# Peptides against a protein of PDB entry 6RGO: the designs that were tried, part 16

Target 1, 392 residues: chain A of PDB entry 6RGO
Amino acid sequence: MALKLLGFNQDATCFSVISSNKGVTIYNCDPFGKCFELEKSTSNDEELDFLVEMLFSTSLIAVVDKTIGASKRKKLKIVNTKRKATICELTFPHEIMDVIMNRKIICVVLKSDQIFVYDISCMKLLRTIDVRGEKLKSTSKFRNSEAVGDIGVRVSLSTDNNSILCYSSYSKSDKENAPLNDIVVFDALKCIQINVLPAVHQSNIVCIACSPDGMLMATASEKGTIIRVFKTIDTENDEPILVNEFRRGSRPSRISEMKFNHDNTLLACVGESDTIHIFALPVTTTEADANEDDTLQQSSHSLSSSINGLQYISKGLANRFGKIIVSKIPTQSQQRHVAYIKIPENAKYRIGFPKDTTNTIHICGEDGNYLVYSIPRNEVGPCTLVKSNTFD

## One batch from the design tools (peptide; aimed at target 1 I120)

Design b1_p19_2 (made by RFdiffusion4)
Pose (drawn by RFdiffusion4):
Structure b1_p19_2 (pose): chain A 327 residues (1-135, 151-284, 335-392), chain P 19 residues (1-19)
Amino acid sequence: MALKLLGFNQDATCFSVISSNKGVTIYNCDPFGKCFELEKSTSNDEELDFLVEMLFSTSLIAVVDKTIGASKRKKLKIVNTKRKATICELTFPHEIMDVIMNRKIICVVLKSDQIFVYDISCMKLLRTIDVRGEKIGVRVSLSTDNNSILCYSSYSKSDKENAPLNDIVVFDALKCIQINVLPAVHQSNIVCIACSPDGMLMATASEKGTIIRVFKTIDTENDEPILVNEFRRGSRPSRISEMKFNHDNTLLACVGESDTIHIFALPVTQRHVAYIKIPENAKYRIGFPKDTTNTIHICGEDGNYLVYSIPRNEVGPCTLVKSNTFD
Amino acid sequence: EEEEEEFAEEIIEKLEEQS
């Protein structure tokens, strides 16, 4: 089958790719190279490694499952790339759905909507967050820098009226203090959530409305959450998979089950800005590094890696700059 | 980048000591 289940780095330095053949490879961007290659851990052809989230450019990797079910739901291994050794092997009562890391805080998301917050220096569990214990699945996002700030979708006070709903809660994982609770920002479920690297901004994706809403995160008034802007969906409602924020928080990238990738600018310092054509029934992931604000890195399951430029003052499409092919 | 690598190595050492 195709080389599926791409994972993208926080700093846009490298990307995680599960080669359907054997193990998982991690490439670099500049210079492009085979950065890390995981050995054989397989027994059948279509069983897939699912979840890999990494540090910036380091040797520290978070790896989850190999087998379809033998040791998948209840595993987390911490591996150094230079020596291929497992350090800490944590076990969890449910199935892992997503793992997000940063320099200070490690988050582990379970299928039962439990979020485990760890101080990474000693792996002490800071707090267990029973989201489903209070009231598709929960989508969680986190800031990259320090003062790392956690964002998760929570159910509303209409559990009696119906089973599924999605509001937003802002949480400071550094001090384990809930900062702001946002109301039902959508009339539908939440598909994907993106938080700014500095933790000041947040994006929301709806399944039905397909309109991205941006709210201030922490400095927002206590009385009411402050809405920043909205973005035109285009000609057709489409499911969104992954969104990213630029380092200066002037740009927002959007990708999904669509022909095109949309680029949204920010009035911090309207409907559409830059659009990148994409093959129809293939899936991609997004990133952009810290070095420049004009370069956008693209990861594709077709086997191609592309680097596009962004037009500052033109509403035109992006311009391709650099490309390379996968393995 | 170098500082980040050093910082990750320090975490790895502390985790090895605990284990």
Fold by OpenDDE base, seed 4:
Structure b1_p19_2 (fold): chain B 392 residues (1-392), chain A 19 residues (1-19)
Amino acid sequence: as target 1 above (392 residues)
Amino acid sequence: EEEEEEFAEEIIEKLEEQS
């Protein structure tokens, strides 16, 4: 059967798939099993296409049927899975491209580059963000929607109640084809813009991940060679803080998904390559509990490895456009993965981090595999397969 | 899990009353 992956929920307790014969199926991860099915409404051999966003492991889901005609692609259904009933239906002016939620907010991304922000508790519209309208204040031309394939506004939402929304925006460049290479950080509850990260990549951003607490954001461009991690809220002298720059590879390859683990110590990425990469983040020691006086003089020998890495100051064009944040991390300081998983080259995979186990990753494939891996703590190497299940 | 399901049930009830 042709499977299409929809993804994991916020805490990787469930994942959703489209089966060509059944429709939408939701699986529980532990104990592994089918927990919900939305039957195919049509007898036609039409290729099924859906968006499904889950509210964690609950009976509340958002569904968009993209299979049939331009009208259904504009409808968001809120579904009670226990009752198998639609409890709310919203119709949008344009095709729905993405839906994301947490306990407070639903965000709906349209093909028009609009983001509709709703209070989940009453489905009240809090804000419409018009990413094109913001661009039109700086540039006269709409992006011709026909010629630029799978490149639209990308979004990620924090899974906590702070509801930090990160989205890609058009750069203020006077060029007719301004890339989607800016990031806006938005408080979805207060409906205020918190931060703007200009030109975080040279090309369009195709993948964004927000940390569960909303304090970090990862970005990848169309090239998918470099992943950048930024602070979302904090700034240094009104400039964005680049925390990490990771090298996925030397060859261009699209990144389809990135995820932080629940303690912000790991970032995983998956895409068109045969490899899931896992990167280590520096532990931000919150200075909170330094009050207990325990005088253990462990002489941490400061291995001042003076990496006299030649600062090849690439005199890259410091042209008139604002300080490209890209210039602060030397190409030699680009960190590699600490762990990896090999996957089939022709199978799309999705990733999730469970809340209770910071060194475990869940993955699922269009090959019908659900796999649980242990991430090595102290060594750079392959992840170890811990559990495997199959689905159809 | 139970607290999240109770929270979802409260949302469902409020949305069903508005429909």
Scores: peptide ipSAE 0.435, ipTM 0.914, DockQ to the pose 0.850
OpenDDE base, seeds 1, 2, 3, 5: peptide ipSAE 0.424, 0.415, 0.424, 0.435; ipTM 0.912, 0.910, 0.911, 0.913

Design b1_p19_2_s1 (made by RFdiffusion4, then SolubleMPNN; from b1_p19_2, 10 letters changed)
Fold by OpenDDE base, seed 5:
Structure b1_p19_2_s1 (fold): chain B 392 residues (1-392), chain A 19 residues (1-19)
Amino acid sequence: as target 1 above (392 residues)
Amino acid sequence: MKELEEEAEKILENLEKLK
């Protein structure tokens, strides 16, 4: 049977899958088992496609039926899983490309490069963000969707109540074919733009992850060789702060998903490669007041990975065409993974970090494997398999 | 967990009344 992975929820307590025969199934991670099933509404041999976004492990889910030929591709359903009932239905002018939520906000991304921001408590529209802006509305040439089908607006939302929304935007170049290589940081509750990071990659951004607290974001381009981590809110001399630049690999490979762990100490990435990569972030020691007392000589073998200094994003040479490109960190200063997981070639995997165990990662595959790995703390190497389950 | 479910149930009940 063909499985399609929809992903983990915000705290990796559940994941969702499409089964060709059953429709949508939600699994609980611990104890492992089916917690919800949405039956297939059509007897047709059409390839099922859905978006499912969960509000953590609660009875509230958002569902979009994306099955080919369906008029339902423009409909968002809010479903109560306990009652098996559609509570609310919203219809959009264009196909829904993505849905993300937290305890306060739902964001709906359309094929028109619009983001609709809603208050979840009443489904009131707070903001419509038009990423193309007013000037591009006149060029009614929808990019012919056949050849460019994979390049759209990418979004990520903080899982906290601050509701920091990061999205990809078009660079201000007067060129009709501007890349989606800017990032906008947006307060989704106040409906205010907080920051703009211009030209964070040379090509289109295809993956974004926001940290749970909204203070960090990770970005990857269509090349998928370099991951950049930025501060979302903080700036230095009105310039974006680049915290890390990670090397995933030497060969181009698409990154499909990135996730921060709950305490912002780890960043994981997965995609078309045979390897999940896990990177260590510098622990920002908040100066918690050092109360004086106990001299426990825990020999912190500081893995003195040479913190070669915060290289200022040197003002990228304004090339003669006014494009500021974020200067790359020298290849010698690019950090590698601290841990990895080998996965089957050609199997799509999704990743999640559980809240309570910062050194554990959950993964699931279209091969029907749900796997829990322990991440090594004191050495660079493979993750250790702790639990395994199968699903159909 | 229980607090989040109670919040989700209140949201779902409110959305059902607005329909």
Scores: peptide ipSAE 0.642, ipTM 0.957, DockQ to the pose 0.847
OpenDDE base, seeds 1, 2, 3, 4: peptide ipSAE 0.638, 0.626, 0.635, 0.634; ipTM 0.956, 0.954, 0.955, 0.955

Design b1_p19_2_s2 (made by RFdiffusion4, then SolubleMPNN; from b1_p19_2, 5 letters changed)
Fold by OpenDDE base, seed 1:
Structure b1_p19_2_s2 (fold): chain B 392 residues (1-392), chain A 19 residues (1-19)
Amino acid sequence: as target 1 above (392 residues)
Amino acid sequence: SEEEEKFAEEILKKLEELS
């Protein structure tokens, strides 16, 4: 049976899959089992494609039928899973490419490089972000958008109520082929642009992850060799703060998904490679007033990798043509993974972090495996399989 | 959580009243 993974919900309590014969199925992670099924509306042997975004572990889902030939690729349905009923339907001018939500906001990404931001409580349109319109103000020529293959606007939304939206934007280069290598940080509730991170990669950004609290963002380009982690809101001298630079590998490989854990201590990535990589983030010691008292000398060999705040001294050699050359961070400062999971070759996987267990990761595969791994704390190595289930 | 489900049910109800 061909399975297609849609992904985990925000807290990794559920995941969604497309089964070619059944339609959309949502599984609960614990206890493991089918919690919802959306039956195929048509008997056609067409390859099913859907977007499904679930609001945590609730009865509210957003569904888009993306099946080829379906007139429904422009329709967002809000579905009550308990009633098995469509509650609201929105029609868009273009095909829906992505849908993300939290308790406050739904964002809908269109093939036109537009982001529609809605208040979830009433489905009121708060903002239309036209990522191309900003480019067209700089470059008069409509390139026929047909030749821009699998490269579109990428988005990530904080799972908290602050609703920090990070999206890829076109660089201000006068070149007809400006890459999607800028990031915009947007307050989705207030509809205000908070920050712009210019040229965070040399090529198009293909993956973005926002932290649950919206304070951090991870980015990867089409090369997928380097992952960069930035602060979203905070700036230093009006410049973006680079917190981490991780090396996934030396060989190019597409990253399909990245996730932060709930305490911002781990970043996981998955994609076309045989390996899920997990990176440790430095705990930003907020100066909580450590009252002095309890002397227990646990010699935590703090691997104080004093990540001396590498002030991204943009020694922008402003070469005459305004190219912000992302200074090559010395390869010596690039952190590797602290943990990994080996996955079958050619199996697509999705990742999620459960809220209650910061050292646990949930993964699911198009091979029909749902797996729970424990992440090692004190050593670099493989994750340990804790639980395994199968689904069809 | 039960609180999140109640919140989702309230949203769904409001959306039903607007449709």
Scores: peptide ipSAE 0.468, ipTM 0.922, DockQ to the pose 0.844
OpenDDE base, seeds 2, 3, 4, 5: peptide ipSAE 0.450, 0.455, 0.460, 0.465; ipTM 0.918, 0.919, 0.921, 0.921

Design b1_p19_2_s3 (made by RFdiffusion4, then SolubleMPNN; from b1_p19_2, 9 letters changed)
Fold by OpenDDE base, seed 5:
Structure b1_p19_2_s3 (fold): chain B 392 residues (1-392), chain A 19 residues (1-19)
Amino acid sequence: as target 1 above (392 residues)
Amino acid sequence: MEKLEKEAEEILKKLEELK
């Protein structure tokens, strides 16, 4: 049977899949099993496509039927999984491209490059963000979606109550074909723009991940060779703070998903490559007042060796046209993965980090495998398989 | 888990009353 992965929820306690014969199925990770099924509404041999966003492991889900030919591509349904009932339905002017949710906010991304921000508690519209801005409304040329591939606005939302929204935006160049290579950081509760990171890549951004606390974001371009990690809110001399630059590989390969773990110590990425990469982040020692107590001599074998390469991000040469390009970290200071998982070639996988186990990663494949891996702490190497299950 | 489910049930109930 053809499976299509929809992904994990915010804390990797559940994942959702499309089965060609059944419709949408939600699986619980531990104990492993089916927890919800949405029956196929159409008898047609049409390829099923859905968006499903879960509110953690709760009975609240958001569903969009994206099946070809359906007028339903513009409809968001809020579903109670316990009652198997549609509680609320919203209709949008354009096709829904993405839906992201936390305990406070739902964001709906449209094919028109608009983001609709809602208060989940009442489905009140808080803000409409127009990423194209007013200048591009006059050019009625919808990018013919046929010739310019799946390049749309990308979004990520913090899983905490601060509701930090990161989204890709068009560079301020007066060129009709400006790339989606800026990042905007937005407080989704207050509806205020917090920060703008200009030209974080040379090409369009195709993947964004926000940390659970909203303090970090990871970005990848169409090339997928370099991942950049920035602070979201903090700036240095009114310039964006680049925390890390990671090398996924030397060959171009699309990154489909990135995730931070719960404590911001790890970043994982997956895509068209045969390898899931896991990167270590520097532990930001928050100066929590260490009260005086006991001298446990845990030998911190400091991985001290690679820190010396934080050369000052030299002021990006303002090109003659005032475009600040984020200066690349020298290739010698580009960090590689600390851990990896080999996956079948051409199998699409999704990733999730469980909240309670910071050194564990959940993965699932369109091959019908749900796998739990342990991440090595003290060495660079493969992850160890801990648990495996199959689904249909 | 139980606290989040209760919050989701309260949201779902309120959304049903607004329909």
Scores: peptide ipSAE 0.621, ipTM 0.952, DockQ to the pose 0.849
OpenDDE base, seeds 1, 2, 3, 4: peptide ipSAE 0.608, 0.590, 0.462, 0.533; ipTM 0.950, 0.946, 0.918, 0.933

Design b1_p19_2_s4 (made by RFdiffusion4, then SolubleMPNN; from b1_p19_2, 10 letters changed)
Fold by OpenDDE base, seed 5:
Structure b1_p19_2_s4 (fold): chain B 392 residues (1-392), chain A 19 residues (1-19)
Amino acid sequence: as target 1 above (392 residues)
Amino acid sequence: MEKLEKEAEKILENLEKLS
């Protein structure tokens, strides 16, 4: 049977899949098992496509039927999984490309490069963000997305109540073919733009991840060789703060998903390559109050040796066209993975970090494998398989 | 878990009244 992965929820307690014969299935991770099924409405041999966004492990899900030929591609359904009922339906002017939510906000991304921001508690529209801006409304040339590959607006939302939304935007250029290489940071609750990171890559951004607390953002371009991590809110001299630059590989390969763990100590990435990469982030020691007393000399041999390469963002070469490109960290100061998982070639995988175990990663594949790995803390190497389950 | 489910149920009940 052909499986298509939809992904994990915010805390990796559940994942969703499309089965060609059954429709949408949601699995619980622990104890492992099927917790919800949405039956196929049509007997046709049409390739099923869906968006499913879960509100954690709750009975609230958002569903979009993206199956070819259906007017349903413009419809968002809020479903109660316990009642197996559609509670609310919203219709959009354009096809829905993505849906993301937390406890406060739901964001809907359209093929028109618009982001609709809603208060989830009442489905009130808070903001419509037009990523193309008003000047491009007249150029009704929808990039026929058929000829110029799957390039659209990418979004990520913090899982906390601060609801920090990061999205890719078109660089300010008078060229009709501006790349989606800027990032906007947006407070989705207050509906305020809080930061803009110009030209974070040379090509279109194809993957973005926000940290659970909204303080960090990871980005990858179409090349997928370099991942950049930025602070979302903080700036230095009105310039974006680049925290890390990671090298995934030497060969171009698309990154499909990135995730931070719950304490911002790890960043994982997955895509078209045979390898999931896990990177260590510098622990920002918040100077929490050093109250006095107890002398327990646990000699944490800090892996301190490789952190010396915090090179300040040198002013990017102002190209003759006034575009400041974020200065590339020298290739020698690019950090590599601390851990990895080998996956089958040509298998699509999704990743999630559980909340309670910051050194554990959940993965699932279109091969029908759900796998739990332990991440090594003190050495660079492969992750250890802890648990395996199969699904159909 | 239980607190989040009660919040989701309250959202779903509110949306059902507004629809």
Scores: peptide ipSAE 0.634, ipTM 0.955, DockQ to the pose 0.843
OpenDDE base, seeds 1, 2, 3, 4: peptide ipSAE 0.627, 0.621, 0.625, 0.624; ipTM 0.954, 0.953, 0.953, 0.953

## One batch from the design tools (peptide; aimed at target 1 T58 K82 R83 I87)

Design b1_p20_1 (made by RFdiffusion4)
Pose (drawn by RFdiffusion4):
Structure b1_p20_1 (pose): chain A 327 residues (1-135, 151-284, 335-392), chain P 20 residues (1-20)
Amino acid sequence: MALKLLGFNQDATCFSVISSNKGVTIYNCDPFGKCFELEKSTSNDEELDFLVEMLFSTSLIAVVDKTIGASKRKKLKIVNTKRKATICELTFPHEIMDVIMNRKIICVVLKSDQIFVYDISCMKLLRTIDVRGEKIGVRVSLSTDNNSILCYSSYSKSDKENAPLNDIVVFDALKCIQINVLPAVHQSNIVCIACSPDGMLMATASEKGTIIRVFKTIDTENDEPILVNEFRRGSRPSRISEMKFNHDNTLLACVGESDTIHIFALPVTQRHVAYIKIPENAKYRIGFPKDTTNTIHICGEDGNYLVYSIPRNEVGPCTLVKSNTFD
Amino acid sequence: EEEEEEEELEEALEEAEEEE
């Protein structure tokens, strides 16, 4: 089958790719190379490694499952790339759905909507967050820098009226203090959530409305959350998969089940800005590094890696600059 | 066993800091 289940780094330095053949490879961007290659851990052809989230450019990797079910739901391994050794092997009562890391805090998301927060220096569990214990699945996002700030979607106070709903809660994982609770920002479920690297901004994706809403995160007034801007969906409602924020928080990238990738600018310092054509029934992931604000890195399941440029003052499409092919 | 795992984790973190 195709080389599916791409994962993208926080700093846009490298990306994680599960080669359907054997193990998982991690490439670099500059210079492009085979950075890390996981050995054989397979027994059938279509069984897939699912979840890999990494540090910035380091040897520290978070790896989850290999087998379809032998040791998948209840595993987390911490591996050094230079020496291929497992350090800490944590076990969890449910199935892992997503893992997000940063320099200070490690988050592990379970299928039962439990979020385990760890101080990464000693792996002490800071707090267990029973989201489904209070009231598709929960989508969680996190800031990259320090003062790492956690964002998760929570159910509303209409659980008696109906089973599924999605509001937003802002949480400071550094001090384990809930900062702001946002109301039902959508009339539908929440598909994907992105938080700014500095933790000041947040994006929301709806399944039905397909309109991205941006709210201030922490400095927002206590009385009411502050809405920043909204972005035109285009000609057709489409499911969104992954969104990213620029380092200066002037740009927002959007990808999904669509022909095109949309680029949204920010009035921090309107409907559409830059659009990147994309093959229809193939899936891609997004990133952009810290070095420049004009370069956008693209990861594709077709086997191609592309680097596009951004037009500052033109509403035109992006210009391709650099490309390379996968394995 | 737990003390050894903590020491190895500290070493791995020190190496990750050097790589930054």
Fold by OpenDDE base, seed 4:
Structure b1_p20_1 (fold): chain B 392 residues (1-392), chain A 20 residues (1-20)
Amino acid sequence: as target 1 above (392 residues)
Amino acid sequence: EEEEEEEELEEALEEAEEEE
């Protein structure tokens, strides 16, 4: 059967899949099993396409049927899975591209580069964000969807109640083809823009992850070679704080998903490559318990991995284009993964981090595998497979 | 209708608060 992955929920307790024969199925991770099925509305051999976002382990899901016609692609259904009933249905002016939620907020991303922000408790519209702004409304050239890959506004929402929304925005360059390479940080509850990170990459941003607490964000461009991690709210001298710069690889490869673990110690990425990469973040030691005693000489073996840094002397073309956030991190000090998982090249995978076990990662594939891996703490190497299940 | 939708949303959100 052709499977299409929809992804994990916020805490990786569930994942959603499209089965060509059945429709949407939601699986519980532990104990492993089906928890919900949404039957296909049509008997036709049409390729099923859905968006499904689940609110943690609850009975609440947001569903968009993208299978048939431009009309259904504009409808969001809020469904109670326990009752198998639609609570409400919202209709949008344009095709829905993405839906994200937490306990307070639903964000709906449209093909028009608009983000609709709702209070989940009453489905009232709090804000419409027009990412193109008023100036670009005149050129109703919807990018003809045919030629250039799925370049649109990308979003990520914190899973906490602070509801920090990170989204990609167009650079202020007067060029008709301004890249989606700015990030806006938005308080979705207060409907206030908190921060703007200009030109975080040279090309369009294709993947964003917000940390669960909303304090960090990760970004990747179409090249997918470099991942940048920023603080969301904090600034130094009104400039964005770059916390980390990770090198996924030297070869271009699209990153489809990134996630932080629940304690902000790990960042995972997956995409078109045969490898899930896991990066270590610096632990922000909160200064709390500097109690006296234990002189454990943790020999900081600086694993100065002498990665023969190809001296790409990026001659700083100080060209007058907006201040690219030039990594203050020298290209030679770009951190590599601390752990990895090998996956089949032809299977799309999704990733999730469980809340209670910060050193485990859940992954699922369009090959019908659900896998739990243990992440090594003290060594750079492969993750260890702990549990495996299959789904259809 | 709107009141019934708000009550059904509240019931589903109470399930989300019990998981914290």
Scores: peptide ipSAE 0.252, ipTM 0.833, DockQ to the pose 0.576
OpenDDE base, seeds 1, 2, 3, 5: peptide ipSAE 0.238, 0.194, 0.240, 0.162; ipTM 0.827, 0.794, 0.825, 0.784

Design b1_p20_1_s1 (made by RFdiffusion4, then SolubleMPNN; from b1_p20_1, 8 letters changed)
Fold by OpenDDE base, seed 5:
Formats: structure tokens, C-alpha cells, sequence
Structure b1_p20_1_s1 (fold): chain B 392 residues (1-392), chain A 20 residues (1-20)
């Protein structure tokens, strides 16, 4: 049977799939099993296409039916899975391209490069962000949406209550074909722009991941060879802070999804390649307020990997023509993966990090495999398969 | 009314948030 993956929820406790014969199915990860099914409304052998965004493991889901005609593709349904009932339906002026949520916010991305931000508690519209309108204020010409295939606005939302929204925006270049290579960081609750990261790649951004706490973001371009990790809120001398630059590979390959683990120590990426890559992030010592007391001297020999802090002196060569050249991290400082998973060639996989086990990754494939892997922490190498299940 | 429909929506959304 043809399966289509929709993805994991925010904490990888559930995943959703489209089965050609059954419609939308939601699986629980542990214990593994089917927890919800939305039956196919039509007996036609039409290729099913849906967006499904879950609110963690709750009975609340957002659903967009993309299978039939232009009218359904503009409708967002909020569904209670326990009651099997539509709570509300929202209609948009354009086709829905993406839906993301947390406990506070729903963001709806349209084909018009608009982002609609809603308060989930009352489904009131807080903001409409017009990414094209911002471009038109800076550049005299509309980008005809028809000519540039699959490249729209990309978004990611923090899973915490701070609701940090990262989205791709158009560079201020006077060129008719300005790429979607800027990132805007937005407080979705207050509806305030916090930061702008200009020209983070040379080509359009096709994948963004926000950390669960909203403090980090990862970006990848159409080339998918380099992944960059930035701080979202913090700046150094009004410049964006680049934390890491990772090399996925030497050959171009589309990255479809990236995710941080819950403690911001790992970043995983998946896409069109035969390999899921897992990268280690430096442990940002959050200055936990050192309340003084309990001196339990567990002499854990921290392997002081003296990562010589190469102070990236961003020699901002402000060349007279206002090309913000993102300071190229020297190719020698581009880190490789610390762990990997081999997957079938051309298999579409999704990834998720469970909250309670920061060294574990969940993956699911359009081949009907749900797999749990342990991530090695001490050595560069393959992940170890811990659990496997199948679904249809 | 629209207000009763909105209140019912807020109650159903709250029931789903309390499952977290």
C-alpha cells in the first residue's frame, strides 16, 4: 500500500500517516499502536494529501484536506479525535502550505507567503504577517508565485510557551529574483519582530528548525550541503551569532526535516539521501543560578575536549556595495555528523526526539517502519536499533 | 449565538489543553 508520512508531534509521542485505503492514521509510539483514524471521505482512487498538526498527545489536531479541489485546500479544521468532531473550521484566501502549533499558538502558512498567527485558546487572529508585502515595501516588483515551483516561506515554532516563530523572508536586494534567504525571528504571543538574520545562505532556505526553548535555530538551503545553527534572540554587536556550521555532505541533496533534541545537545536532519545525520551541539551552559549548597563532588571526568574557541573575528568587510557577506566560516571548521542512521535510498523518513530520553531518536518511513535508535555519545558511528514496529 | 459558539469553542480547546 502507498503510505505518505505526515510526521511526528512536538515530543515524538505520536506520528501521523496517510494510508491510501484508510485515510489519516495516528500512531502512539509507546506503547506502539493505532490511537486515531480519520476515514477517507471518498471511494475514489485519488492520491490522498493532508496536512495534520497534532497538539502533543492530546485529542486536538489541525487538519487540511489537500486531496480535492481548491476549496478544501483553503480550509483548516480543528478536530477533537476522542469525540471525532470538528470543533471549528477556518477558511483562508489562499491554499494552506503548512500548519504549526504549540500550547499557545497556531501558525497557518499560505501559498501567498502570508503567515496567520492565532491564539489557540480562543482561535482569534493575533497577526497576519505578509512576507511578500515586506518585500514589496523594499523592492518595486511582485514575485510571480507561478514561476518558482516548490519555494515558499518556511516556518518553525518553539514548542515552549514563549512561542518563538522563525520564518524565511526575502533579502532586501534590488534584484527581481531576491532569494528567500533571510530569517525573521518573531515573538508570536506579543506579535513583535525580535531579530532579523540577513542572507544566512546564498540560495533560498528550504528547511528551518527552532529549538524547543526557542533559543536556537537551524537553517538549510536548496543545496542541503551546509546546515547553520544560530542564536535566535541574542546578538553580538548587533550581528547574528552563528553557533555552528555543519556539513551534511559534499553532494547537493534536499533536506526535508531538521529537529533539535529537548536539551539542545543534538540536531538531526533527514531528506532525499540514504542517511539521517545527527550533529552534536556545544552544551550551552545556561547559567543556572548557582544556588550554593550541595557540594556533591561527583568527579565525572569531563573529557575537556578543548574546542579551542576560535573567536570568529567576523571581519565584516563592509564592501561599499551593501552585500552583507555572511562571514564564511572556514571550510576546515565545518563539523561532520557524530552519528548516523542508514535508510533505504529514496525512502521518505520523518524524525522525532522523545522528551525523556535525549540520546534516543524516533524515525518512521513510508516503507511502514517505525524505528527507535540509541545515539552513541562517546564515539562517531552508526546509531543502534533498540525497537522496531511496522504499520500499514 | 456567535458568543455561545465561541464560548463552546473555548471550552473544547481548554479540555484538550488539560490533557497535556
Amino acid sequence: as target 1 above (392 residues)
Amino acid sequence: SKEEEQKKLEELLKEAEEEL
Scores: peptide ipSAE 0.156, ipTM 0.806, DockQ to the pose 0.622
OpenDDE base, seeds 1, 2, 3, 4: peptide ipSAE 0.139, 0.122, 0.136, 0.128; ipTM 0.796, 0.780, 0.798, 0.787

